# Peptides against a protein of PDB entry 9IZ0: the designs that were tried, part 98

Target 1, 345 residues: chain A of PDB entry 9IZ0
Amino acid sequence: ITCLGSNGHTYKQLVKGGNDDLRQDAVMEQVFEQVNGFLRSYRKTSQRNLSMRTYKVIPLALKTGVIEWVQDTIPLGEYLDSAHKVYHPKEWSLSTCRKLIAEKQMEDLETRLKVYDLVCRHYRPVFRHFFLESYADPVQWFTTQTNYARSTAVASVLGHVLGLGDRHGQNILIDKTSGEVIHIDLGIAFEQGKKLPVPECVPFRLTRDVVDGMGITGVEGVFRRCMEFTLETLRREEDSLLSVLEVLRYDPLFSWLISPLRRMKKQKMQLENFNQPESGNITTDASRDPKIQRNNVSGESEAERAILKVRQKLSSTLSVEASVGELIRIAQDPSYLALMFCGWS

## One batch from the design tools (peptide; made by RFdiffusion4, then SolubleMPNN)

Design b2_p14_2_s3 (from b2_p14_2, 7 letters changed)
Fold by OpenDDE base, seed 5:
Structure b2_p14_2_s3 (fold): chain B 345 residues (1-345), chain A 14 residues (1-14)
Amino acid sequence: as target 1 above (345 residues)
Amino acid sequence: SLEELLEEARRLAE
């Protein structure tokens, strides 16, 4: 829909209906705005304009809401697929890479590592070209690449701490004006991504293309330092952050668990991305409600576990530098990336 | 083997 604002400007808005719980997105955006308050309060983060990019979510009903249309953005995955065809037209298609990884999904780690390495050799990073193509002025190029590395660092720390899942290339937007990342579809949080059919094994997305966008320094520079300053700020504001999350514990509308419907939708989308559309009338008679034993894990017990896990991630047992170093290592480790649905780009 | 994976990958690229 297009709405006319009281200021006379027209705003495009996406009306979402269906099984996506826009209340989870709205709550996560509220948590990000509180964290952005913390990032503005500290000199080390404020001087770098560190923030999680947010968007407005207005839940209208249980299954409907209005999402702000983020103007001048492109999904990371859309750019990467297009750019890869231009810069590496002799390499494998994204579909070939996906198929090969899926066919070996049930194999041992050694086999999956060999397949991942093979895919990586036949699908090289291209995301550096986003900045080179979009910004002819060297100052704009450097500024936007710096903004990308900064915003990715904030999103990586927050994504780890809050256990954000489903961080595939379609759920990460790039702002074509600022170079900043915008995370969308926030309904998989608090490590519920580990319950997906392909479990999420990395703390955040730090694939070869995500790193290629950081330029010649890769993770070693703006990105690492901005992760450190972000984590330092979150550790200082631990009690404030936990207090925000405790409010959600008492919200009967907030789900700490991935909905069975969302899980099934993600399963179907993963399968459909591998199957060519065989026109087979799979009348999935939706009538077989599998008696998913409602393990009466009270939503309260899941909230408590989630909050405890956030507290553990904010622990000062390791230095900020050691904690960030380990997170960066794990997020780039082939032994984890080879287990992911799309760990190569 | 790696050769078998390469042959499978070739068949997927055709």
Scores: peptide ipSAE 0.023, ipTM 0.565, DockQ to the pose 0.032
Fold by OpenDDE base, seed 3:
Parts: C-alpha cells; structure tokens; sequence
Structure b2_p14_2_s3 (fold): chain B 345 residues (1-345), chain A 14 residues (1-14)
C-alpha cells in the first residue's frame, strides 16, 4: 500500500498478514530507537554517525501489521547467491553446500568441521564485489564500505546484547545507496534462538562474506573500533537500557517466550534453507523433536532472566577491547560456524 | 552430477 504521511510525503508500506505477530518486531525497533539516542549522546559514536538502521512497524492486530517498505535494498543472501554464480561459476552451488552441511548435521563436531572446511574451499567469499561493482567513484566506494562496517558493528553489538542470535542472509538487507545493513524480522530476541532444534551458537553473524564486505582490513579496521565504541556507549547507558527493558517486562504486548507459531516458522525456515526444491527426497524425519521440556517458565521469569543476561553482557569485568575481541573470536570460530545452517557465507 | 559431487564430497569428509 501507499500511505500519505502527515508531512505530505507518500510512503510505500508492506502489509504483513498471516501468522506473524509484529508486536515483538515493533518493540525491538523502539529499543533500537532508544539505543540510537544513546549513540548520538556520546562524541565517539556521534562523530561516526553510529546507528542501528530502523524501520517502522505498526502492529494492527495479533497477526497483521504494516511495515515500512525499505527502498533501494537487497537481502544479503540474495546478493551473495547471485554474485557467487558470477564471480565463482566453477565452485559448488549454494544448494550443494547446504545439502552437504545438512547431511552431516547429526555427525560429531570433527566430521562437521571437515565438511565445513570442504564447503569453505569450494564456496569462496564474494561480498567485496558489492562495493567494487556498485561504486565507481573511489570516495563513494570507501564511504559505503565504511558505512557497511560501521552499521554491521552496531548491529553485531546490539545483536549480542539483545540476544538476536544468528541473522540469516534473508533477514539482513543491504542499502544499495549507503552500504548500511538493515535487520528485519526481529521476532526472536533475548537468546530465544538457542531454544530452537538447531540452536543459534554465535553472538551475531560474522561469516566469511560478512567479513569480506569490510574490505582488506576485515574485522581489524573500522568494524572492531566501531564495536568497541558501541559497547562503551551501551556500558555507560546500562541503567537507561535496563530501564527500557524493564518497561517491556510489564508490557502485555511483548512476549518473552517464543510463540509456538514463531518457533514453527523459524523451524520451517531452518528446514527450507535445506529444502531448495531440487527433487531429492531427503525425508528429514522431523519426528525426533527432542522433548524440549516445556519448562513452565512464566513469561515474568524469562523476562527477569533476559534482563539479567543483558546486564551480564554489559559487565565491565573485561575491558571493552577484550570483550569485543572475544565476541569477534567466537563469531568467527569454525567450531560454531560448522554447526550453523549456513556458516560458510 | 550433483549426486556424484555429493558422493565425492562425502568421501572427502570421512
């Protein structure tokens, strides 16, 4: 739909219907707007224009809402699949890589590491080409790559602190004008992704292609420093951030528990990431649902646990540099990436 | 074929 704004401008909007509760996404966007306020308050973050890119979410009902149409964007996963076919046409297909990782999913860590290494050798990073092909002017190229590294750093710190877990390539948009990342579908927060059948093992997505987009310095340039400045700002604003989250503890519209529908959708999306329709009857016997103990965890006890985890992640026990160093290490560790559905790109 | 590539990759991952 197209809406007329109070400012006289027309805005394209996505009407989302079906089984998605947009209330959680709307609340997470409000948390990001507050964090963006903190990032503007401190010189180190403000002078770099550090922000989480936000989009407007208006929940209209339990399963219906309006989302801002993010103009001039592409899903990271869509770009990477297309670019890989262009730049590495002799390497394995994304389908081949997914099938191999899926087939060995039940094997031990050693076997899964061998498969991950093999996939990595036959599927090389390409995301640097986004910047090289999109921007002919060297200043624009450098600016957009810098904006990408900055926005990814902010999103990585917030992703860790708020427990967003692994953001798959369809839930990360790239702004073609600025090079910034935009995270969408925020329905799983506060480490609820660790309760999935295939748990999210990384603090944020820092795969080889995510790093390749940062250019020659990789994580050791703008990215690391912007993570440090972001984490320093969040540690200074700990009480303010926790106060925002405490308001959500009492918000009846916010669910600290994954709804059965969101869980099923994310499980289905995990399985669909394996089931691109090449006609091979991989009967994934979905029957071994491990008895996820329905711990009668009250929403209140999950809220308290979530807030406690946020406080622990903001702890000053380690320096900002040491904390960021450990997060970057864990997010790039093959022992975690080999356990993911798509840890190689 | 994709099946042959998968079978070769299985052998290389063992």
Amino acid sequence: as target 1 above (345 residues)
Amino acid sequence: SLEELLEEARRLAE
Scores: peptide ipSAE 0.023, ipTM 0.680, DockQ to the pose 0.037
Fold by OpenDDE base, seed 4:
Structure b2_p14_2_s3 (fold): chain B 345 residues (1-345), chain A 14 residues (1-14)
Amino acid sequence: as target 1 above (345 residues)
Amino acid sequence: SLEELLEEARRLAE
């Protein structure tokens, strides 16, 4: 839809209908706005204009809402798929890579590492080309690449601290004007991504293409330093952040748990992305509702565990530099990336 | 083996 704003400007809006609970996204955007307040209040982050890019989410009903259409954006995964075809036309297709990783999903770590390395050799990073293609002016190129590294650093820290899941290339938009990242589909938070059929093992997305977009310095430039300043700000504002999350504990509309329906939808999307032809009549009696013993862990006990994990991630037991160093290490570790749905790009 | 993975990967690339 196109809405006329009170300022006389027309805004495109995406109406989402379906099975997605946009209330989760709306709440997470509110948390990001509060965090952006902390980032603006702290000198080290404000001087760098560090922020999580936000978008407006207006839930209209249980499963329907209006999302702000972010103009001049592209999904990271869409750009990467296109760019890989252009720059590496002799390499494997994204579908081939996905299929190979899927076929070996049940194999041991050693086999999965070999497959991941093989996929990595046949699907090389291209995201640096986004900046080279999009910005002819060297100042714009440098500014947008810097904004990308900064926004990715903020999103990486927040993604880790809040336990954001489902951070695949379609859920990360790139602003073509600023180079900033915009995270969408925020309905998997507080480490509920670990409950997906393919568990998320990394603290945030820091794949080879995500790093390639940072330019020649990779993670050791603007990115690392901006992660450090962001984490330092969040540690300073721990009580404020926890107070925001405690308000959500009492929000009857907020879900601390991934819904079974959303989990099944993500499972189906994972399977469909493998282009496995539905081989025939395995009536997998889906009536085996895995009695995941709903341990009647009250929703309150899940909220308490989630908040406790946020507090643990904000612990000052390690220096900011050591904590960021470990996060960057884990996020790039082949032993984790080989376990991911799409860890190679 | 790595060779079997390479041969399987080649078959997936055809």
Scores: peptide ipSAE 0.023, ipTM 0.618, DockQ to the pose 0.033
Fold by OpenDDE base, seed 2:
Structure b2_p14_2_s3 (fold): chain B 345 residues (1-345), chain A 14 residues (1-14)
Amino acid sequence: as target 1 above (345 residues)
Amino acid sequence: SLEELLEEARRLAE
């Protein structure tokens, strides 16, 4: 749909229907706006304009809503598939890599690591080319690559702290104007990604292509320092952040648990993506939800457990530098990435 | 209106 704003500008809006609870996205966007307030309050984060990029979500019903169309964006996965065909036309296809990882999904860790290494040797990173292609001016190139590293650092810390799941290449948009990342489909939070058929084992997405976009310094430049400043800010505002999450504990519309239907939908999409190239919007018309009586008692206990995990992730037991160092290590560890659905790109 | 567009968007997504 196209809406006319009160400012006389036309805004495109995406209508999303089906099994995606846009109330989860709207709530997470509100949490990000509060965190952006904290990031603006501290000199180390405000001087760098550190923020989580947000988008407007208007939930209309349990399964229906309007999402702001983020102009001048591309999904990371769409860019990477296209760029890989251009820069590495003799390497394996994404479908070949997915098939080999899938065929060995039930094997031991040693076998899965060997397959992951083999895939990595035949599917090399290309994301540095996004900045080289899009920005002919050296100042714009450096500025946009810096903005990418900054926004990825903020999203990585927040993604870890809030336990954001389902961070695949289609759920991460790149702004072609600023180089910033925009995270979408926020309905898997508070470590519910560990309950997927393929469990999420990394704190955030830090694959080889995500690192290749940071340029020659990789994680050791702007990215690491911006993660440190973001985590320092969140530790200072721990009580404020926990108070925001406690409001969600009492929201009867917020779900601290992944729904069985969303789990089944993600399972089906994972299985179908092994056999077909990612063709567009799989609007799976999944029929009538049985009225699962949400036992209120289970939701409250899971909310309390989620808040406790957030508090534990904000603990000052380790330095900011040590905590960020460990997160970066785990997010890049082949022993975790080899277990993921798409850990090589 | 925005309300009419939201109501039409709701009908198209059901």
Scores: peptide ipSAE 0.000, ipTM 0.294, DockQ to the pose 0.030

Design b2_p14_2_s4 (from b2_p14_2, 7 letters changed)
Fold by OpenDDE base, seed 5:
Structure b2_p14_2_s4 (fold): chain B 345 residues (1-345), chain A 14 residues (1-14)
Amino acid sequence: as target 1 above (345 residues)
Amino acid sequence: SLEELLEEAKRLAE
């Protein structure tokens, strides 16, 4: 819809309906605004304008709401698919790569690593071209690439700490004006991504294309340093962050668990992206409600476990540098990326 | 083998 604001400007909004709980997105955006407050309070983060990019979510009912349409953005995955066809027209298609990884999904780690390496040889990174194409001025190019590395660092730390899942290329927008990342579809949090049909096994998305966008220094430049400053800030504000999360423990509307319906929808979308539409009338007789035993894990017990995991991730047992170093290592490790749905791009 | 994976991958790319 397009709404006329009280200021006389027109704003585009996405009316979202269905099984997606926009309350989870709205709550996560509120957590990000609080974290943005912490990032503004500390000199090391404030001097770099470190923030999680947010968008407005207005839940209207249980399954309906209005989402702010983020202007001048493109999904990372949409850019990468288009750019790869331009810059590497002799390499494999994204569909070929996806199919090959899926066919070997049930194989051992050694086989999956061989397949991942093969896919990586036939699908090279291109995301550096986003900055080279979009910004002819060297100062603008450097500024936007720096903003990208900064925003990706903040999102990576927050994504790890809050256990944000489903961070595929369609759920990460790139702002064409600033180069910043905007994370959307926040309904998989607190490590519920590990419960997906393809478990999420990386702390955040740090694929070859995500790194290629950081320029010649890759992860060792602005990105690593901004992760360190972000994690340092979150460790200092641990009690404040945990207090924000404790408010959610008492929100009867907040779901600490992935919805079975959302899980099934994500499973179907994953499968449909693998199957070319064979026009087979699979009458999905929705009648077999698998009695997923409602293990009466009280929402309170899941909230407590989620908060405990956040506290564990904020632990000062390791230095900030050591913690960030390990997170970057794991996020780039082929042994984890080979297990992902799309770990090569 | 890696060769078998390469042949399979070629067949999937056609």
Scores: peptide ipSAE 0.016, ipTM 0.531, DockQ to the pose 0.033
Fold by OpenDDE base, seed 3:
Structure b2_p14_2_s4 (fold): chain B 345 residues (1-345), chain A 14 residues (1-14)
Amino acid sequence: as target 1 above (345 residues)
Amino acid sequence: SLEELLEEAKRLAE
């Protein structure tokens, strides 16, 4: 739909219908706006314009809402698939890599590491080309690559702290004008992704292509420093952030539990990431849902656990530098990336 | 073929 704003501007909006409860996405965007307030208050973060890119989400009903259409964006996964075919036409297809990882999904870690390494050798990073293709001016190239590294750093810290888990390439948009990342579909927060049939093992997405977009310094430089400044700001504002989350504890619109529909949708998206239509009947026998004991954990008990985990992640037990160093290490560890649906790109 | 590549990659991952 196209809406005329009270400011006289026309806004394109996406109406999402069906089984999507947008209330959690709207709440997470409100949390990000509060965090953006904290990032603007501190000199170290404000001087770098550090922010989580937000989009407007208006829930209209239990399963319908309006989402701001983010113009001039591309899904990271769509760019990477297209660019990989251009720059590495002799390497394996994304479908080949997905099939190999899927076929060995039930194998031990050693076998999965061998398959992951093999896939990595036959599917090389390409995301640096986004910046090289899009920006002929060296100043614009450097600025947009810097904006990418900054926005990815903020999103990585927030992703860890709020337990967003692995953000797959379709849930990360790249702004073609600024180089900034926009995270969409925030329906899984507070480590709820660890309760999926394939658990999200990483604190945030820091795959080879995510790093390749940072340029020759990779994680060492703008990204690491911006993670440090973001985490320093969140540690200083711990009480303010926890107070925002305590309001959500009593919000009847916020579900601290994964709804069966969201779980099923994310499980289906996980399976669809394997089932490209050209791959024949891999009957992944979805029937082995391990009886994750539905411990009748009250929503209050999950909220309390979630807030406790946020507090633990904001702990000053380790320095900011040590904490960020460990997060970067874990997010790049092949032992975690080999367990993901798409840890190689 | 994709099947041959998958079989070869299976053997290399064993």
Scores: peptide ipSAE 0.023, ipTM 0.664, DockQ to the pose 0.038
Fold by OpenDDE base, seed 2:
Structure b2_p14_2_s4 (fold): chain B 345 residues (1-345), chain A 14 residues (1-14)
Amino acid sequence: as target 1 above (345 residues)
Amino acid sequence: SLEELLEEAKRLAE
């Protein structure tokens, strides 16, 4: 859909229908705008223009809404798949890597680590090439790579604190103009990613390609320091952030739990990505409603638990530097990445 | 209009 704005500019909008509750995306975008207010208020974050990139979400119904079409963007996963074929044409395909990880999904950690290492040796990082090929001017190259590292740092801290899940390469857009990251599909929050068929074990996405885009310093320098400044700001504004989340506790339309439909859709997409398209009608007979014992854990109890986890993540028990250091360590740990659906790229 | 967008988005969700 193309909308004419009151300013006379035309804006492209994506109408999304189906099982995705865009109200959750709209609520998370409102939380990001409040956090962006905090980041503008503090000198250390304001001087670096630290922000979570937001997009407009207009929820229209329970399952329907309009999303702002972010111009001049590409999904990270789309770029990486194309670039890997260009720069490493003799390495394994993404499909081969996925199959090998899937075949060993039920094996012990030692076997899964060996397969992960094998995949990593045959699928090397390429994301540095995004900046090298997109920006011929050295000043623009350095500026956009710096913007990427800054925006990734903000998104990593916020993603951890809010427990954002489903951070696969199609849910992370790269702005081709600024180099900034834009996170989309925010429907898995407050650590509900741990309830997926393949549990999310990392605090945020910090795979080898995400690091390769930061340039020669990797996670050191710009990325680490911007994570530290972001976490310092969020710790100062803890009460303000918790007050914003308490408003969501009383929203009868906000779901603190992963939708069973989203869980099933993600399970199906994970299974389909492992199977070659053999045309077998897997009529997944949707009729067996597994009696998920709705333990009547009231929506209030899950909201309270989510807010308590946010408070725990903002705890000043460890220094900002120690907390960021541990988050970076865990996010890059092969023992966690080897358990993920796509931890190698 | 926003209303026309709302109606079209409802039609795409049915």
Scores: peptide ipSAE 0.000, ipTM 0.292, DockQ to the pose 0.031
Fold by OpenDDE base, seed 1:
Structure b2_p14_2_s4 (fold): chain B 345 residues (1-345), chain A 14 residues (1-14)
Amino acid sequence: as target 1 above (345 residues)
Amino acid sequence: SLEELLEEAKRLAE
């Protein structure tokens, strides 16, 4: 939809209908706007124009809203699938890689590591080509790649601190003009990704393709330094950030828990990628709803746990450099990536 | 084995 704003400008809008709670996205975007305020207040972050890219979300009802259409973007996963077919036409398809990882999902870590390594050998990184093919001018190429590394660093720190889940390639947009990343579908936060059928074990997405887009230095240089400056800023603004999150504790519309419906929908999407024939005799006897022990963990108790985890992640027990070093190590560790639904790209 | 995984992966690629 194209809307005329009160300022006389036309804005493209995406009307999202269905089962997605856009209120979660709207609340997380408000948190990002506050964090962007903190990043602008400090010299080390402001001099680099460090920000989490935001988009406007207007929730209209429980399951409907208007999202600002981010022009000139592409989903990272869409680019990577297309580019991999072009640059590595003799390697395995994304579907083959997904099937193999899925088929071995119940196997031990050693088997899953062997499968992950095998997939990695037959599905090589291509994301460097985004910058090489999109920007013929060397200055524009360098600027956009730098903006990518900067925005990815901010999103990585903030995503870890807020426990953002579901950071697959379709939930990360690339701005074709700036090279910046835009994170979408923010409805899995505060480590609720660990409650998915495939638990998320990495602090943020730092797969081989995410690193390949940073150029010849990889995670070293711009990315690492921008993570350090971002974490330093968030540690300084800990009380301010926690105060913003405490406001959300009292928002009756904010869910600190992943909805059972969203969890089931993701479970189905994961299972549909298993071409397990519907052996029709799984009578989903709806009566064996596993007693979700409603751990009567009141929504307040989950909010309190979430805020406590944010505080723990902002702890000054380790230096900024040591903390960032450990986050980068964990995010790239094959022992975690092999456990992910799509850890290879 | 890695060979068994490679054969299985080839079968999945066909």
Scores: peptide ipSAE 0.022, ipTM 0.594, DockQ to the pose 0.034

